# Peptides against a protein of PDB entry 4XPM, part 16

Target 1, 160 residues: chain A of PDB entry 4XPM
Amino acid sequence: VMLHSKNVKGFLENTLKPYDLHSVDFKTSSLQSSMIITATNGGILSYATSNNDVPKNSINEINSVNNLKMMSLLIKDKWSEDENDTEEQHSNSCYPVEIDSFKTKIYTYEMEDLHTCVAQIPNSDLLLLFIAEGSFPYGLLVIKIERAMRELTDLFGYKL
Target 2, 67 residues: chain B of PDB entry 4XPM
Amino acid sequence: DIKGTIAFDTHGNVIESTGVGSQRIEDIGDLSKVTLDAEGFAQVQGDSLLVHLYKRNDITLAVYTSA

## One batch from the design tools (peptide; made by RFdiffusion4, then SolubleMPNN)

Design b2_p25_3_s3
Fold by OpenDDE base, seed 4:
Structure b2_p25_3_s3 (fold): chain B 160 residues (1-160), chain C 67 residues (1-67), chain A 25 residues (1-25)
Amino acid sequence: as target 1 above (160 residues)
Amino acid sequence: as target 2 above (67 residues)
Amino acid sequence: SAAEQAKLKEELKALHDKLLEEIYS
């Protein structure tokens, strides 16, 4: 299959869905945001947000988008630092993973009251970024983003 | 007779927590150090609760019950 | 008893299996 911009947007929207673990009666909230950004500059290529009832071109929409831009840049900078820091790569906030013979890393970052998780799409110049409420546990967030990346094989090796 | 649960990964990060488990996240530090038997099971007694541990596929499940 | 312990282990294992299925479904 081929991923187009419209398909990527729809994919990110689907990642917003919460977990409902009936076996232990545990349920999460929806993700606040799901994004694909550039690893070079933290620029947003595609994004989805929960509670998307904000009127188009409104001040509230502009503020929300600007907030996402700020967060993406900050997380990209932190990710870049950690990719050049052996100690940070061996912390409990870093998960080395392998997907279809491609190696990548998943990082968890706390931003104010939010839980975030970021991972480089294998062999690409792109990062997948999840933003959740503080009640969303990091271990489950890591599992979620790993599973999501497995569905983005069309973007593996993508270079800007 | 489950009073709560905690599931956590090999990094000590929470996957899920319910009941009394959600109030005992700090237990993960000690629970992660418990030696499991050949089948991946262990039991740890703390105060008035008994913790039942089972690990498989790098996920440890802790179930809290009355002692 | 040994029988009770075996039963508890089976229940715990079953719960873990269900949890995995839900997470990775």
Scores: peptide ipSAE 0.736, ipTM 0.948, DockQ to the pose 0.963
Fold by OpenDDE base, seed 5:
Structure b2_p25_3_s3 (fold): chain B 160 residues (1-160), chain C 67 residues (1-67), chain A 25 residues (1-25)
Amino acid sequence: as target 1 above (160 residues)
Amino acid sequence: as target 2 above (67 residues)
Amino acid sequence: SAAEQAKLKEELKALHDKLLEEIYS
């Protein structure tokens, strides 16, 4: 099934859902944001947020979107740096993964009090970015984004 | 009898933590170095609690008990 | 005892299995 813009938006919205691990009575919060951004400029192509009750065109909405844009750009920059840094690629904040014979890396980044995770969609000019509260464990966040990327095969190899 | 849990990956990052485990995230450093038996199990005494370890599929589960 | 240890291992394994199932469900 072709992933249209509306399908991508819906996908990202679904990624916001929290984990509920009943076996150990552990539950996360929902992701604050989930985005697909360009690896080149950090531009947001699609995004979803957990808090959507802000009036449209309000100053609060504008500030929220601007904040996402800023975070996207910052994370893209950090990702770009790490992709050119062998040491960073071998740190515990980098997870090499393989999906359907495609190799990519998952990076975790602390953004103030937030936990973020970013990964290049295999062979593409796109990054998948999760932003969560600080209470969301990095190990679980990594698993989450890896699983999410496995559902984005239509975007594998996408070039701008 | 379980006082808490910690699950962590091969990078030492937390997957989940509950109970007293949430207060002992720093234990991961030591727990990750524990030699497991052929079946992936180990027991370690930590303070007043006993830690039961089991690793499979690159996820280590630590269960804290009083005995 | 040996039996108690075996039981604990089985319980731990079971818990781990459940955890994996939930994470990768």
Scores: peptide ipSAE 0.736, ipTM 0.948, DockQ to the pose 0.960
Fold by OpenDDE base, seed 2:
Structure b2_p25_3_s3 (fold): chain B 160 residues (1-160), chain C 67 residues (1-67), chain A 25 residues (1-25)
Amino acid sequence: as target 1 above (160 residues)
Amino acid sequence: as target 2 above (67 residues)
Amino acid sequence: SAAEQAKLKEELKALHDKLLEEIYS
């Protein structure tokens, strides 16, 4: 089963939704962006953003897209380095997880004042990337991306 | 009355924080080392607050109270 | 008292359960 681009886009848009933990009166902001990128080049295959205040075809829109491209590339590079660094894989910024018997890792990265996390879709050439405000706690961000990953089984094993 | 909360994972990263807990994220380092009883509970006396701990499913919840 | 402590534990457990439910809803 192949996920169509429209379906992936819609999925990513849904991941933007914030948490509202009424039990403890804790709320997060929406994710700034949610992306699927290539592990090889850091190229963006699909993305969603909560910033819809920018007029279409404006310079600001172009700049925002360019910023996403830059961030995706930087995070991909950092991820690649960490995948070749056993010490980094044992840090508290790395979460080994297993989804339906498939193993992957979730990494958290601070990007300026933003909180990000990235995970390789199991056995694939793809990375799922969440970018959130600094107020979004890493532990919850990790849970969020793990849950999202569990919904992307169609992409498990996807090779470019 | 609850003065605040912190929930954190096994890596010591915050899941949520509220009230006074939001100002005491640094407590996680010590709280994560507290020995829990067989039911997953513990109490720790803080500066002026009592911290109630409960861990289940790899998530530790710390509740700050005055007593 | 012991009774008060038991009550606190139950409340804490209940809060944790609710939190988990919300996170994984």
Scores: peptide ipSAE 0.736, ipTM 0.948, DockQ to the pose 0.937
Fold by OpenDDE base, seed 3:
Structure b2_p25_3_s3 (fold): chain B 160 residues (1-160), chain C 67 residues (1-67), chain A 25 residues (1-25)
Amino acid sequence: as target 1 above (160 residues)
Amino acid sequence: as target 2 above (67 residues)
Amino acid sequence: SAAEQAKLKEELKALHDKLLEEIYS
């Protein structure tokens, strides 16, 4: 059983929601983008953005989508490099995690002024990618993507 | 009274920061090395503020107070 | 005092518990 594209889109949209930690009066901004991309070529299978005020087929929309494609490709390339680099896997930017006996890794990457986080969906050819503002702390971003990953069990083992 | 907080993970990355804690992210390096008691607590005097530490479930919470 | 120290620990633990609940809610 696999999640349908419509359900995946809705799931990604829900991941955009910010944290509001009332206990310590700390809150984040919404994620800028949330995507599922291929680990092979960085192709976007599904995505959601917090910026929905762009007219359809406008030059601004085209540039926005192209920017997402560019970022996804760059992050995929960096991820691929790190997956073949033992030293990078032992840095504080890499979080080995286990979900229901499946192993994967979460990586944090600084992209200009943005904070990004990427993780391979366990045993699959897919990556989950979060893009946030620089004010979104990495530790919390890692927790966010791990929790999101736990809800994507239908995609575990998905091969292209 | 709480002057600020920092929560950080086992990699030393920030989970949240508030108040004076937001201006003392560099303290994480030293705070992560503090030996906690059997219950996961510690107190560290830093400059003019007292830092109260509690760690559970791989999350360390640092609370900054004047006393 | 010992009583004050115990109170501080309880408050700190309570705050941490609330934080965890909010993060993983």
Scores: peptide ipSAE 0.736, ipTM 0.948, DockQ to the pose 0.964

Design b2_p25_5_s2
Fold by OpenDDE base, seed 5:
Structure b2_p25_5_s2 (fold): chain B 160 residues (1-160), chain C 67 residues (1-67), chain A 25 residues (1-25)
Amino acid sequence: as target 1 above (160 residues)
Amino acid sequence: as target 2 above (67 residues)
Amino acid sequence: SMEELKEELKKLHEELLKEIEEQLV
């Protein structure tokens, strides 16, 4: 099944939804942003954001998009560095995982006061990136992104 | 009665926290070192509260109670 | 009893995991 651009966008929008764990009376905020970016240069291929309060084509919208571009580039750079650093790959900020026999890594990064999580889509030139508020716990964020990647099998092995 | 909870993963990162657990995230360091029984349970006394631990599927749940 | 407490804790853990998995993307 081919993932069309619209399907990817819709998928990312769905990832924004918060957790509401009634068993322990815990709930999160929505993700601020969810993106698929290139591992090569951090370019945004698709994104969703919970901040839809900004009018289209407004300067605030442009600034928000530019901010996302900056964050994606910075995170890509950090990810690239860590992928070439054995010590960083063994830190508590790195989660080696295997999805359908494909190996990948999930990294958590603090950016300003935001909690971010990034993972290479298995055997691809693409990264999945979640950006959340600081109140969103990292352990749950990791679970979220790992489960999300399992739904992106059409992108496994995708090369630019 | 439950006064709070903390759930955390094998990396020591929080999955959820509620009640008094939200104010005791620093306990994870010590709680992660607690030896669990064969069924994955343990009990630790912390200050005036008891901490009940259960680990399954690499997720540890800590429940804080008064007794 | 302690056994009852363990069962409740186990149940809570199971419910937590279930909720997490049910609220996936």
Scores: peptide ipSAE 0.738, ipTM 0.951, DockQ to the pose 0.908
Fold by OpenDDE base, seed 4:
Structure b2_p25_5_s2 (fold): chain B 160 residues (1-160), chain C 67 residues (1-67), chain A 25 residues (1-25)
Amino acid sequence: as target 1 above (160 residues)
Amino acid sequence: as target 2 above (67 residues)
Amino acid sequence: SMEELKEELKKLHEELLKEIEEQLV
């Protein structure tokens, strides 16, 4: 099944949902944002946000979008640096993973009070980026993004 | 009897925490070093709490009990 | 007993993993 733009948007929206682990009575907040960005420039190709209280086309929305753009660029830059740094790739903030026959890495980055997680979609020019509140555990965030990537096989190998 | 839980991955990052476990995230450093038996279990005595460990599929679950 | 405790812990771990996997996108 081909993932069109609207399908990607819907997928990202679905990733926003929180975990509710009844077995241990643990529940997270929703992700603040879920994004697919270019590995080249950090440009946002698609995004979803849980901040739906902002009126459309308002100054607040513009500021929110601008903030996402800023964060995506910053995270992309950090990711690019780490991809060229063997030490960073061996830190506890880097999770090498294999999905099917493809290898990729998941990075966790703390940005002020936010917990972020980014991973290159295997063999692609795209990054999947999750932004969560500081209360969202990194270990679970990593699991979330790994499982999400497994559902994005249509984007494997996507080149700009 | 469960007073709380912590689940953490091989990097020492939290997957979930509840109850007293939420206040003992710093225990992960020591818990990750505990030698598990052949079945993946261990028991560690804390201050006033007993920690029961089980690791499988690279996820360690720590359960805190009073005894 | 110790064996019962181990079984409970194992079951809880299994349930936790199951819940995580069931709540995928």
Scores: peptide ipSAE 0.738, ipTM 0.951, DockQ to the pose 0.884
Fold by OpenDDE base, seed 3:
Structure b2_p25_5_s2 (fold): chain B 160 residues (1-160), chain C 67 residues (1-67), chain A 25 residues (1-25)
Amino acid sequence: as target 1 above (160 residues)
Amino acid sequence: as target 2 above (67 residues)
Amino acid sequence: SMEELKEELKKLHEELLKEIEEQLV
């Protein structure tokens, strides 16, 4: 199983799906966006968004893409800062995790009214980034991104 | 009958909330400090509701009932 | 009963975990 660019795009699209927990009658919204970005530049390698109602090539679409670019850069910068800050790594916003003997960290960041979660794909130059509405609980968002990373083993160790 | 639920992780972040639980997210601070029995259970009286706790696999489930 | 309540709570927790895992990406 090899992940190609198209496979990654499809994967990210699948991550947009909401949780529907019937056992407790709890349902989330879809993720607003899901992205693979570079840890070095914050550049977007692949992304998916839930809102596809904006006309293609419209000014609104351009603004939306620009917004994603800006958010990715801001989150990358924040992530970089935290990776060099011992105190931040011990806050409740940081989750050390281990996936198949690979260690990484999951960070939660509030971006205005949005809930975001970012994690370095183990031993790679890539970050996985989820952007959700403020109603999406952080604990569940963390679980979601952890489980998603477990499906991205082909990207483990990916270097630019 | 269940009046609501809160599930939260070891960092105190919400996993899910329903019913009255959605209005009592601030309870997590106190609930996280409750000593559980050997099987992971506890009961806490709060306001007019009884909170039933069960923790397993680093996830605490709080169930709110009237009694 | 207390035992019944505990079992229900345990069941609910298990179902919650199961649903989360079943809805993986």
Scores: peptide ipSAE 0.738, ipTM 0.951, DockQ to the pose 0.887
Fold by OpenDDE base, seed 1:
Structure b2_p25_5_s2 (fold): chain B 160 residues (1-160), chain C 67 residues (1-67), chain A 25 residues (1-25)
Amino acid sequence: as target 1 above (160 residues)
Amino acid sequence: as target 2 above (67 residues)
Amino acid sequence: SMEELKEELKKLHEELLKEIEEQLV
């Protein structure tokens, strides 16, 4: 079944939910943002943010979107660099993963006080990007984005 | 009595941390080097705490106890 | 005992993983 734009948006919104691990009494915050961006230019195709209380078309919304655009571009640039850097691909910030025989990589990036991770949707021109607070552990963030990508099979192979 | 936990992946990145574990993230470096037995277990005497390790599916769980 | 401790660790590890997986999108 084809993922429509609204379905993607809803999916991203669902990814915002926090973990609550009762077994060890550990709980995360919600993701600040979840995005699908182009690998080419870092353009935002779809996004979700935890701060939904901002009025539409307000100055705050504009600033928020602009901030996301800036972050997405920066992360895309870093991702692009790392994809062309063998050493970076073997660092602890890079997780090679395989999903249904498709290989991709998950990268973690510190963005000021934020924890981010990004991964190319397999064989596509798209990146999935999670932005979380610094309290969100990278290991768990990686797990989250990996599992999220497994739900985006409809986007595998998507080319711009 | 569990005083805290750390779960970490093969890259040494935290999956979760609680209690005293949250204050001992730096232990991961050493804990990751501990030789586990055939079943994936180990015990390490730390700074006044005993660390119990169990690794499975590339995730190591460290449980801190007083003894 | 050591065996009991091992079982507890296994169980906790299992529960942790289960919780992580069940809370996926």
Scores: peptide ipSAE 0.738, ipTM 0.951, DockQ to the pose 0.908

Design b2_p25_5_s3
Fold by OpenDDE base, seed 3:
Structure b2_p25_5_s3 (fold): chain B 160 residues (1-160), chain C 67 residues (1-67), chain A 25 residues (1-25)
Amino acid sequence: as target 1 above (160 residues)
Amino acid sequence: as target 2 above (67 residues)
Amino acid sequence: SEAEERAALKKLHEDLLKEIYDQLV
């Protein structure tokens, strides 16, 4: 059993929202992008982006989508390398976590001037990927993606 | 009189920062090594500011004050 | 007092965590 594609799309759109922490008067920008991609080839199964000003079917939209495809592939490759690298798994950029008795890892990656965070959905062939501006703190980004994964239990164990 | 804050996790990554804390992210390296008391508190005197530390649930909050 | 300062710091920490984890992603 898995979430319908339209439900996943809506979920990813909701993850774009920023934090506004009134207790300490701290707020973030919205996520630039939120995606679910395949762990095998980095193919995008679903995505959401905060930039909605690009006309549909325009050259700019095509370039934007192609850029997301490129980033997803690059991050998948880096993730795959780190999953086979014991040293990288013990760096400060790797967060081992357990969700409902399922173990997974959250990785943070600097991609140019962007802050990215990626995690394998537990026991699945899918990765959840957040892309944010450089002003979005990594610690908070990790918390955000961990919270998001806890809401994606229907995707746990999904195999391609 | 809070001049700023930094919250950070056990990996030394920032969760949030405000005020003077936003300009002192490099302090996390030293703050993470401070020995806390049994209740999770500590105070560290900086150059011109006092840093109040409290850690619970693997999140450390640093509050910068003038005294 | 020191006790009041500690209570305020603890309260701020609790409020911060509550805000973070009450938000639905």
Scores: peptide ipSAE 0.770, ipTM 0.957, DockQ to the pose 0.841
Fold by OpenDDE base, seed 2:
Structure b2_p25_5_s3 (fold): chain B 160 residues (1-160), chain C 67 residues (1-67), chain A 25 residues (1-25)
Amino acid sequence: as target 1 above (160 residues)
Amino acid sequence: as target 2 above (67 residues)
Amino acid sequence: SEAEERAALKKLHEDLLKEIYDQLV
């Protein structure tokens, strides 16, 4: 199965939805953004964002996209550094995971007041990136991105 | 008579928090060190609240009660 | 009783995990 651009966009949009845990009466906000970016340059291949009351093609939309570009680049750089840092890989902000015999890592990064989570899609040049409000707990964010990666098998091994 | 909850993973990061648990995130450091019994349970008395712990599948649930 | 409390706690844990992992991303 091939993931087309539109399909990826739709998938990312679906990842924005919040958790509503009735058993403990806990509810999160929606993700602020969900992106697939390149591990090489931090370029955004696809993205979805919530609470976008900004008119299309407006200056505010451009600014918001630029902000996403900046964040993606910063996170990519941090990720790249951590991938070459053994100590960072053993911190509580790094989660080694295995998906269908493929090993990857999930990193959590605090960016200003936002909670972010990034993971390399197994054996690929792509990173999956979630950006959430500071109220979104990291442990749950990690679970979310791990679950999301398991649905992106079509991108496993994708090379630019 | 649950006053709040905290669920956290093996890294000590929060999965969810409610009620008084939301104000007790710092407890995770101590709670993560508590020795659980063979069934995965423990109780910890702190302040005026009793913390009930249960861990399974690498997720620890802490339930705060008055007794 | 203690047994009942443990059962309730265990069930709550199970319910929580079910809610988390049953949600499709």
Scores: peptide ipSAE 0.770, ipTM 0.957, DockQ to the pose 0.836
Fold by OpenDDE base, seed 5:
Structure b2_p25_5_s3 (fold): chain B 160 residues (1-160), chain C 67 residues (1-67), chain A 25 residues (1-25)
Amino acid sequence: as target 1 above (160 residues)
Amino acid sequence: as target 2 above (67 residues)
Amino acid sequence: SEAEERAALKKLHEDLLKEIYDQLV
């Protein structure tokens, strides 16, 4: 099924779900936010958040969205810097991955007390961004975003 | 009897941690340096716990036991 | 036995990975 705006939104909402690893009795919280943003300007094309208790069109909702915009921009800027920094690309915070013969990188970033990871959707002008609580392990977050990207093949090669 | 677990990737980042493992994340630095046998196994004696290591597919699982 | 312990550890590892990668995001 071809991904369109509604499908993408629903997909991002589904990415919010936590892990419940019964084999080792380990559970995570839900992701705080999941976003697709532009690699060029950090503009949010689609997003989902686990906080749905804010009245629509309220000042609190506006502030929440503004916060997401700010985080998106900050992470995009850091990502852009790292994409031009060989040393950062070889740090433990960078995961080169290959999906269906497409190469991309996953970066992990600490944002205050939050754990974030971002990855360029292969051959596209888009970034996938996960924001989680600090209790969400980075290694698992990386796996999660890799799995998510594997389900976004319709966006591979998307150019703005 | 498992007292806890840590799973970590080749970058030393945690995948999961439980029990005493959650309090010993700093062990990853040393555990990642342990030489595994041909089958991917090793054992490391800690301060009071034995750590059983198994690595496959770039993921190391550390299981903490009393013996 | 040691063999049984190794088998259990290996199985736990396999189960863990299966849970992680079977989940659709």
Scores: peptide ipSAE 0.770, ipTM 0.957, DockQ to the pose 0.836
Fold by OpenDDE base, seed 4:
Structure b2_p25_5_s3 (fold): chain B 160 residues (1-160), chain C 67 residues (1-67), chain A 25 residues (1-25)
Amino acid sequence: as target 1 above (160 residues)
Amino acid sequence: as target 2 above (67 residues)
Amino acid sequence: SEAEERAALKKLHEDLLKEIYDQLV
């Protein structure tokens, strides 16, 4: 069920929703983007964005998609470098996580004024990528992406 | 009586911040090094504000009060 | 009292975590 393209996109769209923490009166903005990309080339398999007011097939839409492609590639490259760097894996920007019996890592990356978070879906060739405004705190973003990965069990072990 | 809050994880990254806490993110460095008691509590006097700390499940909550 | 203050702080912490993890992504 979850492997269907429409279901995946719908799931990513749902991840865009903000947090509203009434206990401490704290609110976040919606995620700017949520994507599943390939770990090999940074190719986008599925994505959702909060800015849906751009006309379809317009130049602005094309530019927006191209921007996502660029960011995906850059983040994939940084992720690949860090996966081969023991020192980077012990930095505050890396969170080792265990989901079920699988181990993975969550990385936080600052992209210009944006806060991003990326994680390899367990035992797969896929990365889950969240892009948020600079006001979205990294600690909460990490929690969010971990929770999201726990709901993507159908993609565990997916190989290209 | 609460002037603000900061919640942060074991990596020193912010989970949430409100009030004066939003202006004191730099305090996390020092707060993360505070020795907590057996129940996970501590108090730290900083400037004109008192910081109440409680840590559980790897998340520290700091509450700023005037006293 | 100190006990009441600790209880309130602990409750706030618990409420915060509950809100975070009750939200399904």
Scores: peptide ipSAE 0.769, ipTM 0.957, DockQ to the pose 0.866

